Peptides against a protein of PDB entry 2Q3Z. Designs and how they scored, part 204

Target 1, 272 residues: chain A of PDB entry 2Q3Z
Amino acid sequence: YVLTQQGFIYQGSAKFIKNIPWNFGQFEDGILDICLILLDVNPKFLKNAGRDCSRRSSPVYVGRVVSGMVNCNDDQGVLLGRWDNNYGDGVSPMSWIGSVDILRRWKNHGCQRVKYGQCWVFAAVACTVLRCLGIPTRVVTNYNSAHDQNSNLLIEYFRNEFGEIQGDKSEMIWNFHCWVESWMTRPDLQPGYEGWQALDPTPQEKSEGTYCCGPVPVRAIKEGDLSTKYDAPFVFAEVNADVVDWIQQDDGSVHKSINRSLIVGLKISTKS
Target 2, 254 residues: chain A of PDB entry 2Q3Z as posed
Amino acid sequence: YVLTQQGFIYQGSAKFIKNIPWNFGQFQDGILDICLILLDVNPKFLKNAGRDCSRRSSPVYVGRVGSGMVNCNDDQGVLLGRWDNNYGDGVSPMSWIGSVDILRRWKNHGCQRVKYGQCWVFAAVACTVLRCLGIPTRVVTNYNSAHDSNLLIEYFRNSEMIWNFHCWVESWMTRPDLQPGYEGWQALDPTPQEKSEGTYCCGPVPVRAIKEGDLSTKYDAPFVFAEVNADVVDWIQKSINRSLIVGLKISTKS

## One batch from the design tools (peptide; made by RFdiffusion4, then SolubleMPNN)

Design b2_p30_3_s1 (from b2_p30_3, 9 letters changed)
Fold by OpenDDE base, seed 2:
Structure b2_p30_3_s1 (fold): chain B 272 residues (1-272), chain A 30 residues (1-30)
Amino acid sequence: as target 1 above (272 residues)
Amino acid sequence: SFRTIYYNNGLEDLLLEGYTTDKSYSLPLS
């Protein structure tokens, strides 16, 4: 009985889907030990080891910890994100071919952050870690994925009367974004929310003070139950945010432009 | 309208043993 440790991660755009091979390597020697180290250096363990350990039987708890620890924001996490194409002092996110090397580098350098990651790298490492910890997990790619920064489920662009974007483009739509889905029961929620749970380890927004996201039932997202913990509005926005173009007049007045049916999350490609 | 989400199935063997065989799902567009 050997589970496949190699796969593909989908990238590109909705119209031009690409993929890269990836070695998840969840069963390679030493990887489980590294995953346990990851748990042992998480802020919750450092704060109260006994409490943290007692909760490690919960995939909900573990999933949330892993989501936070895969990125180095706020803690001794694994990866530092970088998107400005300046990777001279590290490894380009595009050069990684698997999670194993990343995790080993992290551990071997005293749990120092590995430079650098982007969404698929974060997702892939999270997938490896969660699998190691016994949580069935898969990487998900969402095309035209929204990053909602103000929790209004809208991606808003302000334009002048000539259609030129005004100000900084703070909110954005990724051509693609990757996260993970993990299979677990949700005893902390109402019945029916067991199954796939979305977790996003890419540091985008803070959840309860930490750059982490989820777990949130995929079903909750499908049904629009935005009250469901954790981070349902954010995940919902990733796949369903509306794009609003505002035209700002000289007098400061704004009005919506004609509905651009820019479909956020037009196509989520899974490894098929 | 709905969109279809696809995943990278690196756990097919495990999933086939008792979780799910679904390779995609659709979400409603708001």
Scores: peptide ipSAE 0.067, ipTM 0.656, DockQ to the pose 0.019; fails the geometry check
Fold by OpenDDE base, seed 3:
Structure b2_p30_3_s1 (fold): chain B 272 residues (1-272), chain A 30 residues (1-30)
Amino acid sequence: as target 1 above (272 residues)
Amino acid sequence: SFRTIYYNNGLEDLLLEGYTTDKSYSLPLS
């Protein structure tokens, strides 16, 4: 989780699991220096360098900073996400084979955002950075991963009498989504929440005003403790959300349908 | 090799085949 530089990232779908090789390259020349630059351009450092530096001994603090800085939303972070299959002005997310090239491009172009990333790219870069900083980290893939947009732990669809989805703001389920888990103590929480912590660098929802997510104890998610910082409800929904269909019938009535066949969430952790 | 894809209509058949239902007369469709 710290020493392995070569690994695999799981992709595909729940019924068709695939993987790609990935070079994390945390020990390659210059990569640690780039990770330190990443910390030195984060908004908290720019606001108060002394305070930021004094907190860098905390993996909780650093993990949250890295989660926010791997994406370029809100700051001078590393990657710009794009999902519309229009990548002509950059590099297709599917073309990357490792974190090293991405980080070097970012640094060599004056910390300008690298085009483009999707979830596994964000996760892999975060994994590299966290490992560089001495935090044991692994990439995690979650199949049928829910993106709860209104914090109600449900994926809700509105349908007409024919079952056709209505509206243009329906919540979504990823065929797969990647994030990272990092091993750390949680002195900021009650005892028992040390261990693996989920962090999500893909910009999905803002946390305290910034596109970042976590760290949240994996144990808290498993036990349903949604009061645990950070972002427990969102991460919980990714792996546990229920799908609800509101179906209007021809008589004007609305039927609430709860899907019992679709299982949101199938998490696979790397063995690196 | 793969790109991340959002599903909604792509799961329509699965959602319609495997659900339990409760009827409501007071809830408007949004």
Scores: peptide ipSAE 0.039, ipTM 0.508, DockQ to the pose 0.043
Fold by OpenDDE base, seed 1:
Structure b2_p30_3_s1 (fold): chain B 272 residues (1-272), chain A 30 residues (1-30)
Amino acid sequence: as target 1 above (272 residues)
Amino acid sequence: SFRTIYYNNGLEDLLLEGYTTDKSYSLPLS
């Protein structure tokens, strides 16, 4: 996982899976230096350099920092996310072919946010950085991936009798969503949670006040241990949330729709 | 050289219009 510089990222939908080639390039010239710069501009370093540096021996700590720094939310992070197909003032997320160009652009422009990224771009850059820092990491794609905003493990839609969404649609399901898994021990947890840890650098929800996510043991997610740090409920919901599609009729009655079947949580790992 | 690139768009749009059309919309951040 650490040694693989070229790979594929899965995209598309559960019924129509696609992949794109991606150059992670963690061993290309200058990339390690850029990763170190990323650490040196993170908010924790700026607040207390000595404390931050003393904790960099922990892949748990570093993973969480990287998750937050790959996005530019709340810090001098690498990528600005955009999903509205208006990319004229930057680079379309669909145009990137590797992490190296993104990281070099970020560094060469004084750590100014790179426009633009979406989930696979965030994940791929995080993968590059983590691999560069010696942490075995892979990109994963989850099809029909849920974004739970109210921590109830449900994605609820309300529709009228014609199938039109009613009210403020806050929660959502992605056709696909990408994040990373990193291999590490978890001395901060009870025994047995070593192994793959989920980290999500796409700015979706705040964790302890910062747009970051994880690390959380994949095992904890599989076993439903939602008390496990970090962000177990959110990651659990990404792969396991139940979808409820409500139909609201004129008489005020609400019924579950049976016209469409929604399945959350088809997970595919990249070949690394 | 990409095979096929898909937007990070919500499943809702795919459900309404079918899998043949991918429309992007903003990720709700909170």
Scores: peptide ipSAE 0.024, ipTM 0.511, DockQ to the pose 0.039
Fold by OpenDDE base, seed 5:
Structure b2_p30_3_s1 (fold): chain B 272 residues (1-272), chain A 30 residues (1-30)
Amino acid sequence: as target 1 above (272 residues)
Amino acid sequence: SFRTIYYNNGLEDLLLEGYTTDKSYSLPLS
């Protein structure tokens, strides 16, 4: 998980799984230097360089910084996300074949955001950076992944009496979503939460005021310990949110549908 | 219930049975 430079990222749907080849390239010339620049332009370094550098020995700290810096939201991060199929002024997210070109473009243009990324691009770049910094990391693909926007662990759809969706589908289930898992100890938590930690660099929701997510122990998510930092409720919802269909009547009353479940429970397949 | 999660270079043997070459991108489920 540190030494591999070539790999595959899984995409598609739960029923029709595909993969794309990806060059992570953490050992290619100049990539380590770019990763160090990424750390040196993060908001915490700019605020207090000495404090930031003193904390870089912690993979927990570094992981959270990288999660925030892979996206350009709130800072001089690497990638700008876009999902509206209008990519004429940049590179389509579907065109990337590796992290190296993205990172080099970012650096060579004065740390200007690279256009454009989607979830697997964010995850892959984060994976490269973390591996380059010596943190064992893998890309994860979750099919039927929920995006909870109001932090209630529910994906809610509102319908009229005729079953028509009302308003925008702000909360949704993606066909697939990608993030990363990194191996680290968690001395900041109770014993037993060492191992794989989930980190999500795709800008979905703010965590402590910044578009970042994690690290959170995979074990905590599996066991439903939502009190565990960082961002356990959000990550839990990605893999195990309930879907609720609401029916609104003309008088404004709202009732939960009892026979319109949109979620399909699937087995999580993991590498031991 | 939990959704299906796959890992980078972790489950290739199992995935080959459902593999497709169709180009995909992330979209909300319709």
Scores: peptide ipSAE 0.021, ipTM 0.582, DockQ to the pose 0.051

Design b2_p30_3_s2 (from b2_p30_3, 15 letters changed)
Fold by OpenDDE base, seed 5:
Structure b2_p30_3_s2 (fold): chain B 272 residues (1-272), chain A 30 residues (1-30)
Amino acid sequence: as target 1 above (272 residues)
Amino acid sequence: EYVVIHYNDGLRDIVLEGYTTDKKYSLPLS
């Protein structure tokens, strides 16, 4: 989890799992220096360098900083996300084959955001940075992953009486979503939550005013402990949100569709 | 090679071989 520089990132769909080879390259020349620059340009360092540096011994603190700094939202972060298939002024998210080129481009261009990333690119770069900083980390893939925007643990779609979807359809279920898990102790929590912690560097929702997510114990997600910091409800919703299909009639009345919709976090049969 | 896949019933550590690439997209309800 720390020493492996070459690996795969899994993509596709629940029915058709795919992957891409990825060079994490955490031990390549200059990468550690770039990771340290990433820490030195984070908002907390700029606000109070001494306090930030004193907290870098905590993988909880560092993990949260990295999850925010891998995306360029709110700061001098590494990657700009884009999903509209218009990538002509940058690099298509599908073209990247490793984290090293991305990090070098970011640093060499004065810490300007690199165009462009999507979830697996964000996750892969975060994985490289965390590994480089000595934190055991792996990329994970969730199939049929929910994006809950209003923190109600539901993915809600609204339809008119003719079955046509209304609104902006901001809440959605992705064929897959990638984030990272890092191994760390959680002295800030009750005993038993040490181990794998979920961190999501894709800018989806703000956490305490910043586009970051986690760390949250995987155990807390499994057991449904939504009170656990950080961002347990959001991560829980990614893997276990309910999908509700609302029908609104002309008189303004709404009711749930009798039809069952997609299953979030679909269990898959695969080879051993 | 191995990957961790999240399902609504928890995490699964699965050993997978190489597959083709794909991109992320939103699933329709119908």
Scores: peptide ipSAE 0.021, ipTM 0.578, DockQ to the pose 0.028
Fold by OpenDDE base, seed 3:
Structure b2_p30_3_s2 (fold): chain B 272 residues (1-272), chain A 30 residues (1-30)
Amino acid sequence: as target 1 above (272 residues)
Amino acid sequence: EYVVIHYNDGLRDIVLEGYTTDKKYSLPLS
């Protein structure tokens, strides 16, 4: 989880699992230096360098910073996300084969955002950076991964009497979504939450005003303790959201139905 | 019902844990 430089990232769907090879390359020449630059251009450092540096001994703090800096939302971060299949002015997310090229491009172009990334690219780069900084980290793939936008732990669909979805789907379930888990102690929490912590660098929802997510104890998610920082409700929803159908009948009445055919978080896989 | 979590270290598949999907007892809605 620190020493492996080459691995695989799982993709596809729950019923058809695919993988791609990935070079994390955390020990390749210059990569550590780039990771340090990443820390030195983060908003907290720019605001108060002394305070930021004093907190870099905390993997909790560093993990949260890296989660925010791997995406370019809100800062001079590494990757710009794009999902509309228009990648002509950059590199298709599907073309990347490792983190090293991405990080080098970012640094060599004056810390300008690299085009483009999607979830596995964000996760893989975060994994590289965290490993460089000495934090044991692995990429996790969650199949049928929910994106809850209104923090109610539900994925809601509106349907007509024939079961057809009405309107645009704002909330969604990804066929797969990738994030990272990092091993750390949690002195900022009650005892027992040390171990694997989920971090999500894909810009999905803002956490305290910044597109970042975590760290949150995997144990807290497993046990349904949504009071733990950071972002437990969002991460919980990714793996355990209920799907709710609001069904409108011919008479105009609406009733709530729990959709048990769509199971969120059918499989979570990580490969280093 | 549980979801199975698989972890891979590049050499093998490892099942480490599962999550419950039954919120009735773990996290009641309402």
Scores: peptide ipSAE 0.020, ipTM 0.493, DockQ to the pose 0.025; fails the geometry check
Fold by OpenDDE base, seed 1:
Structure b2_p30_3_s2 (fold): chain B 272 residues (1-272), chain A 30 residues (1-30)
Amino acid sequence: as target 1 above (272 residues)
Amino acid sequence: EYVVIHYNDGLRDIVLEGYTTDKKYSLPLS
C-alpha cells in the first residue's frame, strides 16, 4: 500500500458501486516535505514541540495527529468540509482527482484551509500523508455508513404521525462514507489488536476535544470490543448501528416504529 | 446489501441489514 501512488476510490451506493481514479502521489516532489509541515503546524507541536516530536515514532500517535490535521477544524489543517453544494468560492469536492494538488495548494497558500472536501477527499489526503510517513494505509468505503452523534450506537429519527421528521436531523446514514485503515502495532492495547486500524479524518465528531477519529483496531470493531481506544463506539456505529424510528402522536405518546441493525459480516477475513 | 470495501484488496465486509440513506449534501457537518 505504501508504494501505490495511483488507485481508485469507491463511491456511489451499495446498489450502484462506482469508483473514481485518484492520484495519491506520495512520492511526488515536495509532498513529503508538505507532510512534515503538516506535523509541524499541528496543535500538539505548537503546544509542546519536544513532546510532539518524541511521540512521532509511534504510528498510533501520528495517525491520530494526521486524522485531526487533514481537516481544518480546530487547527491549521488541510481541508474545509462542505456538503451543501455551494462551492463557488472554492473547488468542488467532486473536482479533485488527487491528493497532490490539494496538499500543494495548502502549503503554497501558507497552510490555509483548502476549499472544499468531502469524505473521500479527506480520506484520500490522509492516505497520502500516512503513506508519506511510512505507514501502510488504504482507503475504505462503507456503504450505508451511520453517523452517531451521541454515542448511543443508535441512529434515531423522530417523526410525527404522518412520518415527517421532527427536529434537527443530526444523525443519519450516508449513502457511502470513506475513511482510512492503517497497518500498525498497538503496544498501547492488549495483544491481538495489531493490524489494520481505522482512522477517520472527516470532521464528524470530536474526540478528546479535536475533530479526529482513531486509530481503532478493525478487529475490535468486528468483535464488538467498544472499550478499545480510540473511538471504538463511533467507528462501530459507522458500520454497525441500530436504526430507530420514533413516532410521536398528537397526544404525546411515542412508540418505536422501526428497529433495524446494520450488522457487519463477522466472518469475513481481513487481507493484508 | 451494504458493504465496506477495502482499497485494492478486493475484500468486502458485508452489512447484513440496512436502512434508508441520506445523500451527502443533506448532512450538516459544516
Scores: peptide ipSAE 0.032, ipTM 0.530, DockQ to the pose 0.054; fails the geometry check
Fold by OpenDDE base, seed 2:
Structure b2_p30_3_s2 (fold): chain B 272 residues (1-272), chain A 30 residues (1-30)
Amino acid sequence: as target 1 above (272 residues)
Amino acid sequence: EYVVIHYNDGLRDIVLEGYTTDKKYSLPLS
């Protein structure tokens, strides 16, 4: 989780799992330096360098910073996300084969956002950075991954009486979504929450005003402890959100349809 | 490699083998 530079990232769907090879390259020349630059351009450093530096010994703190800085939302982060298949002014997310080129491009262009990334690209770059910084990290793929935007642990679909989906809802279930898990102690939490922590660098929802997510103990997610820092409800929803299918009548009334056996977060795939 | 299947009561480890190609997309309820 620290030493391995080449691996696989899982994609596809729960029924049809795909993987792609990925060069994490955390030990390639200059990559550590780029990771340090990433820390030095983060908003917390710019606000108070001394405080930021004093907290860099905490993998909890660093993990959260990296989660925010891998995406370019809110800051001078690494990657700009795009999902509309219009990549003519950049690099298609599907074309990347490793983190090194992305990080080098970012640094070499004055920390300008690299176009473009999607979830596995964000996760992979985060994995590289965290490994560079000495934090054991792995990429995780969740199949049938929910994006809960209103923190109600529900993915709600609205249909008319004819069964047609109404509206372009931002809440969705992805066939797959990638994030990272990092191994760390959690002295900021009650005993027992050490171990794997979920971090999600894909800009999906803001956490404390920044597009970042985690770290949250995987154990907390497993046990349904949604009070645990950071972002437990969001991560929990990614893997355990309930899907509600609403039928909307012409009079505006709604009622629950009989839910099919669509399971959010059916599978998480990672390398051993 | 391994796959963890999520059940409502938590995560359960299951090993799956099989590969194919899919792009990321939203799943509709149907």
Scores: peptide ipSAE 0.058, ipTM 0.590, DockQ to the pose 0.039; fails the geometry check

Design b2_p30_3_s3 (from b2_p30_3, 16 letters changed)
Fold by OpenDDE base, seed 4:
Structure b2_p30_3_s3 (fold): chain B 272 residues (1-272), chain A 30 residues (1-30)
Amino acid sequence: as target 1 above (272 residues)
Amino acid sequence: KKVTILYDNGLKKLVLEGYTTNKKYSLPLS
């Protein structure tokens, strides 16, 4: 979880699992220096360098900083996310084969955001940085699948009567999503939450004003303890929510699509 | 008390309507 520099990222669907080879390269020349630059340009360092540095001994603190700095939202972070298939002014997310090139591009261009990333790219870069900093980390892939049951947890998207997705952006239900898990103690929590902690560097929602997510104990998610920091309700929904396709009529009424119901978190895969 | 939490990043809307003890899926412990 720290020493391995090459691995696989799982993709595809629950029924048709795929993978791509990935060079994490945490020990390649200059990568540690880039990771240190990443820490030195984070908003907390810029606000109070002494306080930030004093907290870098905490993997909880560092993990949260890294999850925020891997994306360029709100800061001088590494990657710009894009999902609309328009990648002509950058690199397609599907073209990356490792974290090293991404990190070097970021640093060599004055910490300018690299175009472009999606969930597995964010996760892979976060994994590289965390491993480089000595935090055991793995990439996690969550798959969605069809299921004919309701829950109190929902992932929703809306269509009109013509089947057109509503909203400023096309709402997509992913066949998979990637994040990372890091091993750490949690002295900031009650006993029993040491172990794997989920971190999600894909920009989705703000946590305490920054696009970051976690760390949250995997145990807390498993047990449904939504009171624990950080971002337990959000991560819990990512792994337990139903996916609902709503059809909205002109009269404002909404109905569930009869064609399919999906369940989040049917299968989670990690590298052994 | 029912707690409702909504998250929307433009790609999907996540709705947590409350606590559930009957979890469908969860992260594995390793």
Scores: peptide ipSAE 0.025, ipTM 0.492, DockQ to the pose 0.063; fails the geometry check
Fold by OpenDDE base, seed 2:
Structure b2_p30_3_s3 (fold): chain B 272 residues (1-272), chain A 30 residues (1-30)
Amino acid sequence: as target 1 above (272 residues)
Amino acid sequence: KKVTILYDNGLKKLVLEGYTTNKKYSLPLS
């Protein structure tokens, strides 16, 4: 996970898995330097350089910083996310074939956000950066599944009588999602939570004021320990939640649809 | 202990007893 520079990112759906070739390129010239720049422009460094630097020996700390800095939300981060198929003023997320070009563009343009990314792009860049910084990391793809287990989490979507989701059209619904898992000890947690930690650099929600996610022990997610930092409830929902569609009537009344519940995170592919 | 993600009126809300967060983007959904 540290030494591999080329791999595949899995996409598609649980029924139809797709992949794209990806050059992570963590050992290519200048990439490590760019990763260090990324750390040096993070909000925590700007606030207190000494404190930030003193904490860079912690993969927990670094992982969280990287999760936030791979997206450009709230900082000088690398990628701007876009999902509306309007990519004319940048590069389509679907056109990227590696992290190196993205990172070089970011650095060469004065740490200006690169347009554009989606989940697999965010994950892949995070994977490159974390590997550069000596943290074993892999890209994980989660597929939606209609087949399996009841979860403690429910994702409830309200629909009108015509089956249309009552929500912001700007919010994308995906058949898959990508994030990263990094191997680290968790001295900040109880024993047994060392190992793979989920980190999600795709800007979806704020954690402690920043669009970042994790690290959270994969074990904690599997065991349903939602009290475990960081962001266990969110990650748990990404991988374990049932999707329930509700039909909302004009009077505001809601009833569960007859449709089968869907599970968000049944099939996981970890190869990168 | 039950976690619910509410998708209502363009806002996603994660509800876990005393823990609540607003989500900007959709989770994977078929």
Scores: peptide ipSAE 0.015, ipTM 0.532, DockQ to the pose 0.095
Fold by OpenDDE base, seed 5:
Structure b2_p30_3_s3 (fold): chain B 272 residues (1-272), chain A 30 residues (1-30)
Amino acid sequence: as target 1 above (272 residues)
Amino acid sequence: KKVTILYDNGLKKLVLEGYTTNKKYSLPLS
């Protein structure tokens, strides 16, 4: 995973799988330097450089930082997401064929956000950065499908106990979604949660005030341990073929809503 | 409902059933 620079990004639907070749290029000239710049402009570094640097030996910490910095939400991150098919003032998400060009554009323009990305672009760039930093990483594409030939949509919402959408969270409807899995130990968790960790750099929901997601053990998701940090309920929902409504309690716990009647389709992706 | 997972190396996993909090240990993720 760390050594592979070429691969494929899978898109489309479960019944009609599409793929594009992708140059991850984690070993190309200057890419490591760009990844280090990415770390040095992250909000945690700007707040306390010493603390941030002291934590960079932790792939858990770095993974979480990267998931936040690959998107430009809340920070000087790499990519601006757009899903409305209006890409005239930038590059269409569908036009990218590698992470290297994106990262170089970001750096060469003074760490200004690159227009534009969607889930597979975010995931691919995150994969490049994490691999460059020595963290084994792979891109994952999830398709939701009904029992019939047609793909179903994944709809996910977070609400309070009163059914109200919380904060600056976005409602997403996906025909497919991409994220990354990174291999790391989890000394911050109970034994047995080492291995693949899900990270999602696509800006969807805020985690601890930042548009980031994970790392969460794939095992925790598999076992339904939704109390496991980070963002287990959200990632669990991403791999669930059903529409998921979450209710956040005052104690921070998240539970599935008994009533699924309050579903509002917003921000439908055009990446089909 | 079905879920299909693909990796950048071409590995494919297919899940034939939807998941809930009650379906522990069923996700075919590595």
Scores: peptide ipSAE 0.076, ipTM 0.553, DockQ to the pose 0.029; fails the geometry check
Fold by OpenDDE base, seed 3:
Structure b2_p30_3_s3 (fold): chain B 272 residues (1-272), chain A 30 residues (1-30)
Amino acid sequence: as target 1 above (272 residues)
Amino acid sequence: KKVTILYDNGLKKLVLEGYTTNKKYSLPLS
């Protein structure tokens, strides 16, 4: 999880799992220096360099910084996300073959945001940076169930007045999402939460005012401990959904009947 | 009860107002 430079990123759907080759390249010339530049341009460093540097021995702290800096939201971060298929003024997210080119472009253009990334690109770059910094890290792909047409947060079932299911009406369907998991101790938490920690560099929600996510113990997510920092509820929602049963009346009104949590996807991680 | 399904930066949100839906489909598979 630290030594491997060449790998694969899993993509596709639950019914059609595919992968792309990816050069993480954490040991290529100049990449470590670029990772250090990334740390030195983060908002916390710019605010108080001494305090930031004093905390860089903590993989928890560094992981959270990297999660925020891989995206360019709110800072001088690496990648600008785009999902609308209009990539003419940059590089299509689907065209990248490794993290090295992205990081070099970022650095060589004065830490200007690189166009463009999507979830697997964000995750792969984060993986490279974290590995460079000595943090064992893997890319994780979560596939939504194709038959359930699941979306984040909620799965909605509509029922008639008699409680009979009328159908599944998911309004948002994600085929897959990628993030990273890093191995670290969690001295800031209760015992037992060391191990794999989820981090998500794709800008989705703000955490403490910044587009970042994690680290949160994978164990906490598995056990449903949503009080665990950082961002447990959000990460939980990435892999689970609340199933909400709605009773729809003839007039179009909808009544919430029951809700329950359900695992919505298949998670696959890189082996190295 | 009427609800509105909204999306905010890829996240689904439920608003208990009128019953309308917004659809956001999966990212391309390739």
Scores: peptide ipSAE 0.019, ipTM 0.502, DockQ to the pose 0.147

